# Peptides against a protein of PDB entry 4CIC: the designs that were tried, part 25

Target 1, 148 residues: chain A of PDB entry 4CIC
Amino acid sequence: KVSTKGHYGVQAMFDLAQHFGEGPVSLKSIAERQGLSEPYLEQLIAVLRKAGLVKSVRGAQGGYILAREPRDIKVGDIIRVLEGPIAPVESVSQDDPEHSLKFDFSVTKSVWEKVKKSIEEVLDSITLADMLKDAEEAQMAQGYMYYI
Target 2, 147 residues: chain B of PDB entry 4CIC
Amino acid sequence: KVSTKGHYGVQAMFDLAQHFGEGPVSLKSIAERQGLSEPYLEQLIAVLRKAGLVKSVRGAQGGYILAREPRDIKVGDIIRVLEGPIAPVESVSQDDPEHSLKFDFSVTKSVWEKVKKSIEEVLDSITLADMLKDAEEAQMAQGYMYY

## One batch from the design tools (peptide; made by RFdiffusion4, then SolubleMPNN)

Design b1_p10_3_s3 (from b1_p10_3, 8 letters changed)
Fold by OpenDDE base, seed 5:
Structure b1_p10_3_s3 (fold): chain B 148 residues (1-148), chain C 147 residues (1-147), chain A 10 residues (1-10)
Amino acid sequence: as target 1 above (148 residues)
Amino acid sequence: as target 2 above (147 residues)
Amino acid sequence: KSALELVEEP
């Protein structure tokens, strides 16, 4: 599961990708377009900036830009920055390692590791550029439906 | 993400699979082997029973058994019963549909749908019988390391 | 240790 934090982080990064090359985008404008509270977005952007996915631009037209091209940012990169390593299982409290038959634990763990690997492969296969392309294709498809 | 509930549910179902054909297993014995509280396991088993994955046996040797063969129970079936549909994203509160540009929402949604599909494919590809086989193989490998 | 019950039901 991707957290709400991860979801909104991808949404905010996608907004910045849509404006890539147009200059800095204000947090206010991102918040308005994405239906996010500005204070919450500030927290997300601070983390993304610290990780080097976003840059702040200073000045009269100050704001944020992607630190890399959309093709060089995977969805998996965004999720790892915001949530840490993709955990397929919510933190099974490591607290009682003693009573679990180590063997049964290993087999169950292997299931979750397969799930993890699958999630990682998907999220690492999707870039912000792929998302932009999908958006353009969807917009064209809608445009054709209005002309028919 | 699989919840702790899903994790423990798979663990409990795997314990029942290991004892499949040996008769009913008591909740107490499952709880002891799996490191679970008995009251928590009772709640899990109640849900699994209602979904038809587990049967209760009454009598002096009362307990629980798998309702189907281990090969006929997918990990995905257990997770769906305990957690519902596999949601790749935690419930983005539907509460503010008005201000999200429907379009951007659709593209982001498609990413999560791809993740969902991938998780479902993995979990639906693994049966309790596959887990039993993996356990046997791991036990044999450990046995060879001690000699 | 808290299972991330991220389903905040409203």
Scores: peptide ipSAE 0.030, ipTM 0.807, DockQ to the pose 0.167; fails the geometry check
Fold by OpenDDE base, seed 2:
Structure b1_p10_3_s3 (fold): chain B 148 residues (1-148), chain C 147 residues (1-147), chain A 10 residues (1-10)
Amino acid sequence: as target 1 above (148 residues)
Amino acid sequence: as target 2 above (147 residues)
Amino acid sequence: KSALELVEEP
């Protein structure tokens, strides 16, 4: 499962993508539109900014912008920044020595590596630009359903 | 991440696959080979049995067997039984009404659905028979490296 | 390090 952190991180980045080219967006406005707490969003944005996915703009109309074009930001990039490397299996916490995966069965490990690779391929195949396009298509489809 | 429960469930099922056709295997022997606690394995086996993936054999040489051939059991079947449906996003617990995903953005949901589908396709493409074959090939490759 | 937890541990 993508954590709540990863999910909300993608939502916040998508909100910034929808406003790309319109200038800086306030955290308050993102929080209101996305249904996030402002303090929680501040923490997410701080991580995303440190990773170079978001830029802060200072001034009276200050806020945040995407640091790159939506086409140059993959969903996989956002998830890796917020959650780190996609691990297919929970690393049995080194702290439970009794449940040390002593038998790292190479075969079972290979199954989880295949799952990992598949997730990475999917997340790296989707950009914020692809998400914008999908949103536009969905909005057009809803518009057509009201006129029929 | 596959939970520890899912991981150990696949290991236990794979152990039963390696002994398929040899008769019933004791939980103790599985636990020893797989490095699992016997009580934990009992809980896993109870779920797998209820789902019809494992059968219990009674008697002095009683134990457990696969209920189906290794080729008829997918890794995805084991994971679905132990963990339920593969959910790509943590369902924000219904108990925190303030963090109700009010904006179920159809677009963000579609991303997670694509991830879910991809995981399901991978897990449903791998059978216990495929895992047995991979184990045999790995053992042969190690044998050839010693010659 | 928040690894992508695919499965909720309860």
Scores: peptide ipSAE 0.049, ipTM 0.811, DockQ to the pose 0.502; fails the geometry check
Fold by OpenDDE base, seed 4:
Structure b1_p10_3_s3 (fold): chain B 148 residues (1-148), chain C 147 residues (1-147), chain A 10 residues (1-10)
Amino acid sequence: as target 1 above (148 residues)
Amino acid sequence: as target 2 above (147 residues)
Amino acid sequence: KSALELVEEP
């Protein structure tokens, strides 16, 4: 599962993509549109900023902007920044050190590596620009369904 | 992530696949080979048995067997039994009902559905028979590196 | 129903 952190991080980055070129967006406005708590969003944005995906703009109309164009930010980049490497299996190693998965059977590991690779390929194939396009297409489709 | 439950469930099912055709295997022997606690394995096997992936054999040489041939059990089947439907996102809905993800933006949902579909396709493309073959190939490759 | 969690919450 993408964690709540990854999910909300992608939502926040998508909100910034929707406002790309309009200038800096306040955290409050992002939080309100995305249904996030402002303190939680501050933590997410701090991580994303440190990773160079978001820039802070200072001034009376200060806020945040994407640090790169929406086409240059993959969903995979956002997830890796927020959650680290995509791990298909929860690392069993933290809870029971005595039941060291001594036999991380090379075969079961290979299954999870295939899953990991597939997730990475999907997430790296989707940019914020692709998400913007999908949103526009969905909005057009809704508009057409109201006129039929 | 595949939970520890899913991970160990696949390991236990793979152990049963390695012994398929040899008769019933004791939970103790599976637990020892897979590095699992026997009580934990009992819980996993109970779920897998209820789902019809494993059969219990009664008698002096009793134990468990795969209920189907290794080729007829996908990794996806094991994961769905142990973990339920593959969900690419944790359902945020349980912890804060007031922060209802009102705007589960159709677009972000579509990203996660694409991830879900990709995971399902991979897990449904791998059978226990494929895993057995991969194990044999790996064992042969190790044998050739020693010569 | 333990859905396949891609990311552990910390």
Scores: peptide ipSAE 0.040, ipTM 0.810, DockQ to the pose 0.206; fails the geometry check
Fold by OpenDDE base, seed 1:
Structure b1_p10_3_s3 (fold): chain B 148 residues (1-148), chain C 147 residues (1-147), chain A 10 residues (1-10)
Amino acid sequence: as target 1 above (148 residues)
Amino acid sequence: as target 2 above (147 residues)
Amino acid sequence: KSALELVEEP
């Protein structure tokens, strides 16, 4: 499960990918297109910028651009920046030290590590360029449905 | 991410798998071995029983057993029973109809569907029998480190 | 039916 933060982060990054090479995009325009609140998007973009996935362009036509080409940004990179390491299990808050019999149940841990690895492999296999291609293919398919 | 419920459910089912063929296991004994509260385990077992993954045995030596052989119970089956369908994304609560521009962002949805499918494939590829085998191999490996 | 929460709700 990707959090709402990760989900919207991928949407915002995908919007920037769609405009890659067209120059800087305003946060307002991204927010409007992606159905995000501008303040929320500003927080996301701040994190993404700090991580070097997004660049800010200053000036009257300023805004944001991808810091790298869409092919050089994996969905996994976006998620790791926004969510941190993919955790396969909710960390039971270690707050109650007494009854935390740390039955470090190594076998169950291994199951969750396999799940984690699988998620990472999927997210690292998808770039923003792949998403762009999928969007283009979907638009073409819809276009054909209107001509039938 | 598997919830605490899913995690503990898998632990409890694995405990029952380790005792499969030995007869019924008490909830107390499972709780003690797995570090679970007995009341919490009772709730988990009730769900698992209703789903037909666990059977209750009545009597003085009563308790619980797996309803099927460990090889016939996938981790995915346990998780689906306890958690329901694996959702790759939290359903943003549809509660605010106004600003839910359902930008049904088909492309992002497809990414999450791929993640979901991958998780399902992993969880459906692991049985309780596989977990038993992994535990045995781990014990053997530890035994060899002491020699 | 609580879907597998892969994300910690904050």
Scores: peptide ipSAE 0.036, ipTM 0.806, DockQ to the pose 0.207; fails the geometry check

Design b1_p10_3_s4 (from b1_p10_3, 9 letters changed)
Fold by OpenDDE base, seed 2:
Structure b1_p10_3_s4 (fold): chain B 148 residues (1-148), chain C 147 residues (1-147), chain A 10 residues (1-10)
Amino acid sequence: as target 1 above (148 residues)
Amino acid sequence: as target 2 above (147 residues)
Amino acid sequence: KSFLELVEEP
């Protein structure tokens, strides 16, 4: 599952993609458009910035921009930065040594590895540019439905 | 991520598949082989039984069996029974209404729906019979490396 | 409780 962190991170990155080329976007404006709390968004953006997916621009018209073009940022890149490696099975927290999910069972491990690979392939196949295109197509389709 | 519940549920179902045709298997024996607590396994088996994936056999040689052949049980069936619908995004718990993940953003929703579909396709492509075959192949490969 | 809780690799 994409955590709330991953979900909101993709939303915030998509908002920055929609404004790509328009200059720096304030965290406040992203938070307002995406329905996110500004403090929560600050934490997400800090991680994304540290990973080099977002740049901070200083000044009176300061804010954030994508560090790369939307086509050069995969959804998988965003998720890996925010959530780490895509793991298909909850590794039992180190805290319960008795339930060390001894992934010793090679066959069940292989099932989860197949799931992992499938998730990675999907997330790595979708860029922010693909999401922008899908949004444009959806807007055009809505526009046509109101004119019929 | 498959929860611990889903993971152990697949392990328990796979153990029952390995013993399919040998008669009823005790929960104790499954727990011992799979390194599971017996009380935890009882909870898993209760859910799987209610869903009709497992049958209880009563008597002195009582225990549990698969309700269907291993080829007729997908990993996806086990996971859906134990965990419900495969959801790619944690639905923010109903408890924080302010962070209603208004999945109102159709585009991000579509990304997660693609992930969901991909996971479902993978899990529905793997049967307990496929897992049995993979285990046999792994044992043969190990046997050949020792000769 | 939703299925896909991410396994933090240690």
Scores: peptide ipSAE 0.031, ipTM 0.798, DockQ to the pose 0.193; fails the geometry check
Fold by OpenDDE base, seed 5:
Structure b1_p10_3_s4 (fold): chain B 148 residues (1-148), chain C 147 residues (1-147), chain A 10 residues (1-10)
Amino acid sequence: as target 1 above (148 residues)
Amino acid sequence: as target 2 above (147 residues)
Amino acid sequence: KSFLELVEEP
């Protein structure tokens, strides 16, 4: 599962992609369009900025922009920044040493590694540019349904 | 991430697969071999039994067996029984109607649908029989390192 | 509580 953090992070990055080349976008405008809490979005953007996926622009027309072109940002890049490495199994918090998953039988681990790899491959196959294209195609399809 | 429930469920089912054809296995023996809490395993087995993946055998040699052959049980079947449908996004609990993910933009939804489908395909491609084979191959590889 | 959470390794 993509956490709420990953989900909203992808939404916010996609919103920035939709405005790429139009100049800086305010967090308020992103929050309004994406239905996100502005304080939550600030936290996400801070992480994304630190990772170099987003840039802040200062001034009267200040806000945020993508740090790279939409084609150069994979969904996997966003998820790794927000969620860290895609772990197939919930990291049993190392904090309970007694319930260390002792018998990480190599076989069960291999199942989860296959799942991880599959998720990574999917997320790394999708760029923000692909998402933009999908959005355009969806808009065109909706436009055609109103004219028929 | 696979929940602890899904992880332990697959481990328990794999243990039953390793003993398939040998008769009923006690929950205690599964718990000991897999490093699982016996009370937790009882809960998992109850769900798996209700779903028809496991059968209980009564008597002095009572315990549990797989309800189907290992080849007829996919990892995906175990996960669906324990976790429900594979959801790519954490179901925002319907309980906060105000934070309904209103803008389920078709595009972001499609990304998660692709992830879901990929996970399902992987989990549905792996049977308990495949896991048994992988275990045998791993044991053989370890045996060859000692000779 | 649904199954696959993408965990950021801390």
Scores: peptide ipSAE 0.034, ipTM 0.797, DockQ to the pose 0.190; fails the geometry check
Fold by OpenDDE base, seed 1:
Structure b1_p10_3_s4 (fold): chain B 148 residues (1-148), chain C 147 residues (1-147), chain A 10 residues (1-10)
Amino acid sequence: as target 1 above (148 residues)
Amino acid sequence: as target 2 above (147 residues)
Amino acid sequence: KSFLELVEEP
């Protein structure tokens, strides 16, 4: 499960990708288009900016842009920035050291490592440019369905 | 992230797989070997039993057994029973209906569907028999390192 | 909440 944070982070980054090359986009406009709260989006953008995935542009036409081209940003990069390392199993909260996964049997761990690897491979195989292409293809397909 | 429930469920099912054909195993013995609390294991086993992955045997030598052969139980089957459908994104808690994922843009949804599919494929490709084999190979490899 | 709990669509 990608957290709500990861989900909305990818959504916000995708919005910035759609406007890449058009100049800075306001947080308000992203929030409106993506159905996000401005305060929540501000928190996401702050993290993404600190990680160097987003740049802030200052001035009257200020806002945010992608720090790199859409093809140079993987979904996996966004998720790692927002959520940290992709973990296939919930870390048992530090609070019960006695019931800590002491018997992390190598075999069960290997199952979760395989899951982790597969998630990483998928998320690292998808760029914002791939998402843009998929969106364009979907729009074309909808357009063709209305013209038939 | 697999929940602690899913993790321990797979661990308990793997313990039962290791003892498959040896007869019923007590919850106490599973809990001891797997480092699980008996009460928590009892809850897991109750769910797994209801789903038909585990059988209870009654009597003085009573306990639990796998309901099917280890080769006929996928890790994905265990996870689906314990956690429900494999979902790639957190369900936003029901409490903020206004911030419901209304704009589940088809494109972002497709990313998560790809992740879901990948997880399902992995978990459905691994049986308890595969896990048994991996354990045997790991034990052999350790044995060879000590010689 | 578990990674697997996160993806349950209602």
Scores: peptide ipSAE 0.036, ipTM 0.786, DockQ to the pose 0.285; fails the geometry check
Fold by OpenDDE base, seed 3:
Structure b1_p10_3_s4 (fold): chain B 148 residues (1-148), chain C 147 residues (1-147), chain A 10 residues (1-10)
Amino acid sequence: as target 1 above (148 residues)
Amino acid sequence: as target 2 above (147 residues)
Amino acid sequence: KSFLELVEEP
């Protein structure tokens, strides 16, 4: 499951991709377009910046830009930065040491590893450039429905 | 992420698959083998029974059995019963109606739908019979390392 | 809680 953090992180990165080459975008403008609180977006952007996916630009027209071209940023890269490694099974909270998932049943572990691999393959196969293309195709399809 | 509920549910169903054809298995014996509390396992088994994946047998040698052959139970069936539909995005809790994921951005939704489909395909491709076969192969491989 | 939240390894 993509957390709210991962979901909104991908939305924020996609917003920056849509404005790539247009200069720096303010956090306020991203927050307004994506329906996020500005303080929440600030926390996401801080993590993404530290990971080198986003750059801050200073000045009167300051804000944020993608640190790389949209084709060089996978959805999987964004998710790994925000959520850590894609784990298929919930970590049993450290708080009950006696109920540690001690039974690393090799067979059940293999099932979850297959799920993990499939998620990673999907998320690593989608770039922000692919998402931009899909958005353009969807807009063209909607435009054609209004002209017919 | 498979919940603890989904993880232990698959383990409990796999334990029942390993004993399929041997008669009913007690909750106590499953709990001991799978490292689960008996009360927690009872809750899981109640859900699995209601969904028709497990049957209860009454009597002195009473317990639980798989309701179907291991080949007719997918891992995906177990997960859907215990966790509901495989959702790729966490449903933002109903508790903050103002921060509802109102922006159903069609493009981001499509990414999560692709993830969902991939998970479903994997979990629906694995039966309890496939898991039994993998366990037998692993035991044989360990047996050959000791000789 | 949706299935994908549960993937956090310790």
Scores: peptide ipSAE 0.033, ipTM 0.791, DockQ to the pose 0.240; fails the geometry check

Design b1_p10_4_s1 (from b1_p10_4, 6 letters changed)
Fold by OpenDDE base, seed 5:
Structure b1_p10_4_s1 (fold): chain B 148 residues (1-148), chain C 147 residues (1-147), chain A 10 residues (1-10)
Amino acid sequence: as target 1 above (148 residues)
Amino acid sequence: as target 2 above (147 residues)
Amino acid sequence: SESAFELGVS
């Protein structure tokens, strides 16, 4: 499972993408729109900022902006920042050398590596710009259903 | 992460696949080979048996066998039995209807659905027979490095 | 404990 952290991190980054070019967005406003607790969002934003995905703007109209264009931020980048490396299986502590020597371990490991690669490929194929486009298309589709 | 349950379940099923056609395998022997606790393996096997992936054989040489041929058991089948439906995100309780109505929720949901589909495709593309073949190839490769 | 991306199965 993408942790709640990863999920909410993507939501917060998507909210910032929706407001990209409009100036800084307050954490409060993001939290309200995304249904997140402000303290939790603050922790997420702190990590995202440290990783250079988000910038803080100071002042009375201060807040946060994306540090890069939405097209230059992959969902995979957000997840890696928040969750670390994508691990499809709980890393059996690499510290148990006895398990690494078992042939069966190597075969099962290859299964999980295939899963990992697949997830990475999907997450790296989706940008915040792609998400914005999907959102626009969905809004247009809803708008057309009300006019019929 | 595939839970420890899913991981060990695949290992146990793979062990049974390696012994497929040789008769019943004891849980003890599987546990020893796979480095699993026998009580934990017993819980896994109980679930797998109930789902019809494993059969128990009674008697002095009793134990467990695969209920189907290795080629007819996908890794995805094992994971679904042990873990349930593959969910890439913690199901935010479907019970919060207020979150479901947000447009942003639909877009983020679509991302996770794509991830889910990708995982399912991978896991459903790998059978225990494929794993057996990979194991044989790896053993042969190791054998050639020693000569 | 680095929270590795856990593929949750529901």
Scores: peptide ipSAE 0.054, ipTM 0.821, DockQ to the pose 0.488; fails the geometry check
Fold by OpenDDE base, seed 3:
Structure b1_p10_4_s1 (fold): chain B 148 residues (1-148), chain C 147 residues (1-147), chain A 10 residues (1-10)
Amino acid sequence: as target 1 above (148 residues)
Amino acid sequence: as target 2 above (147 residues)
Amino acid sequence: SESAFELGVS
């Protein structure tokens, strides 16, 4: 499962994408729009910044911006940064000796590898720019021309 | 993530597929071959039986068999029975009010729906018969390395 | 709570 961390990370990155080119966005404003706690968002942004997906801008009009254009950030990039490698099977931690997957059943492993590949292909096929386009299309379909 | 339950469930079902047509297999024998605890396997088999993927055979030569041919059981069927619906995102339980996904952000939801669909397509494209074939091919490939 | 298949990253 994409953890709450991955989910909220994608939401936060999408919020930054919606404001791309408008200058730095405060964590407070992102938190308010996305319904996230500011402390939790700060942790997410710290990881994303360290990975080079987000930049911090200092000053009175400071905040955060995407480090790259929305078209150059895949959903897969965000998930890998926040969650690590996509693993379709929970690695039974070595700490449960009774359920140690001792038998790396090669055939079963191949099933999970196919699932992993499929997930990676989907997430790497979706950029923040694609998400922006989808949002725009959804707004048009709802007749909500938000003339912002 | 496929839970340990889903993973071991697929292993147990594959073991039953390897013995399909040979009669009932004991839980003990499955547990031994697959490196599973027998009590844990019993719980898995109970769920799989209730879902109609496995049949219990009574008697001295009793045990379990696949309820359908290996070609008629998808990996996706096993996972859905054991794990429920494939959900790519952890449903934040309503019990964490601060992290309630209040904003069902429609665009983000669509991403996860695409992931879900992709996983379902993969798991529904693989039968126990396909897994049997892959195992046979792997054994043949290993056998040729010894010559 | 229906156990949802968690595709996690390890």
Scores: peptide ipSAE 0.058, ipTM 0.820, DockQ to the pose 0.169; fails the geometry check
Fold by OpenDDE base, seed 4:
Structure b1_p10_4_s1 (fold): chain B 148 residues (1-148), chain C 147 residues (1-147), chain A 10 residues (1-10)
Amino acid sequence: as target 1 above (148 residues)
Amino acid sequence: as target 2 above (147 residues)
Amino acid sequence: SESAFELGVS
């Protein structure tokens, strides 16, 4: 599963993408729009900032901006920053040595590698710009449904 | 993540596929070959049996067999039985109502739906028969490296 | 609780 962290991280990054070019956005405003706690969002933004996906702007009108254009940020980039490498199987925690017989079944491993690759391809094919476009198209479609 | 349950379930089903046509296999023998505890494997097999992927054979030479041919069991079938529907995002546990503002961001949801579809397509494209073939090819490749 | 197949990123 994309963790809650990854999910909310993508939401927060998408919010920043929607405001890209409008200047810095406050964490409070992102938290309110995305239904996140401000402290939780601060943790996410700290990680994203350290990874160079977000910039902090100082001052009275300070806040956060995307560090790159929406087209230059893949969903896969966000997920890798927040969650690390995409792992389709929960790494058998090293802590239970008895069940951690890493029967590295080469065959089962290959199945999970195929899954991993497929996920990576999807996540790396979607940029924040693509998400913005999808949002615009969805809004237009809803607008048309209200006129029918 | 495919849970440990899903992972070991696929391993156990693959073991049964390797012995398909040889008769019933004991849980003990599967557990030993797959490095699983017998009690844990019993739980997995119970679920798989209830779902109709495995059959129990009674008697002194009893054990378990695949309920269908390896070609008729997808990895996706095993995963769905053991873990339920493929969900790319952890369902925000209903228990934290304050953070469970299901901002059903339609746009973010669409991303996860694309991921889900991609995973389903992969898992539904791989049968136990495909895994058997891959194992045979790997063994042959290793055999050629020793020559 | 339907245990959903969770893509865990470690």
Scores: peptide ipSAE 0.054, ipTM 0.819, DockQ to the pose 0.168; fails the geometry check
Fold by OpenDDE base, seed 2:
Structure b1_p10_4_s1 (fold): chain B 148 residues (1-148), chain C 147 residues (1-147), chain A 10 residues (1-10)
Amino acid sequence: as target 1 above (148 residues)
Amino acid sequence: as target 2 above (147 residues)
Amino acid sequence: SESAFELGVS
């Protein structure tokens, strides 16, 4: 499961992509549109900013912008920043030595590596620009359903 | 992450696949080889048996066997039995209604559906027979490094 | 601890 953090991080980045080129967006406005608490969004934005995916603009009309164009930000980049490396299996915590018999069966490891690679390929194939296009197509399809 | 339950479930099923055709294997022997507690393995085997992936054999030489040939059991089948449906995103727990604002943004949902489909395709493409073959190839490669 | 992306199977 993508954590709640990863999920909402992608939503927040997508909100910034929808406003790309319109200037800085306030945290309050993002929080309201995405149904997030402002304090939670502040934590997400702080991590994304530190990673260089978001920039802060100061002043009365200040807020946040994408640090790159939507086409230059992959979903995989957002997930790696918020969640770290994609791990398909829980790292057996070093703390319980009795259950930590790392029978790293080479064969089972290879299965999880294949899963990891597949997830990475999917997430690295989707940009924020692709998501914007999909949203526009969905809105147009809904608009046509109301006119028929 | 595949849970510890899913991970050890695949290992236990793979152990049974390695002994397929040799007769019933005791839970104790599986637990010893896989580094699992016997009580934990009993819980896993109970679920796998109920799902029809494992059979119990009674008697002095009793134990467990695969209910199907290794080629007829996918890794995806094992994971679905132990973990349920592959969910790439945590289902927002129904219990906190305030954070449960399902802005199911159709676009973000489509991303997670693509991830889900990709995982399912991988796990459904790998059988216990494929894992057996990979193990044999790895052993042969190690054997050739010692000669 | 590097938080690894956890694919929970529900």
Scores: peptide ipSAE 0.056, ipTM 0.824, DockQ to the pose 0.497; fails the geometry check

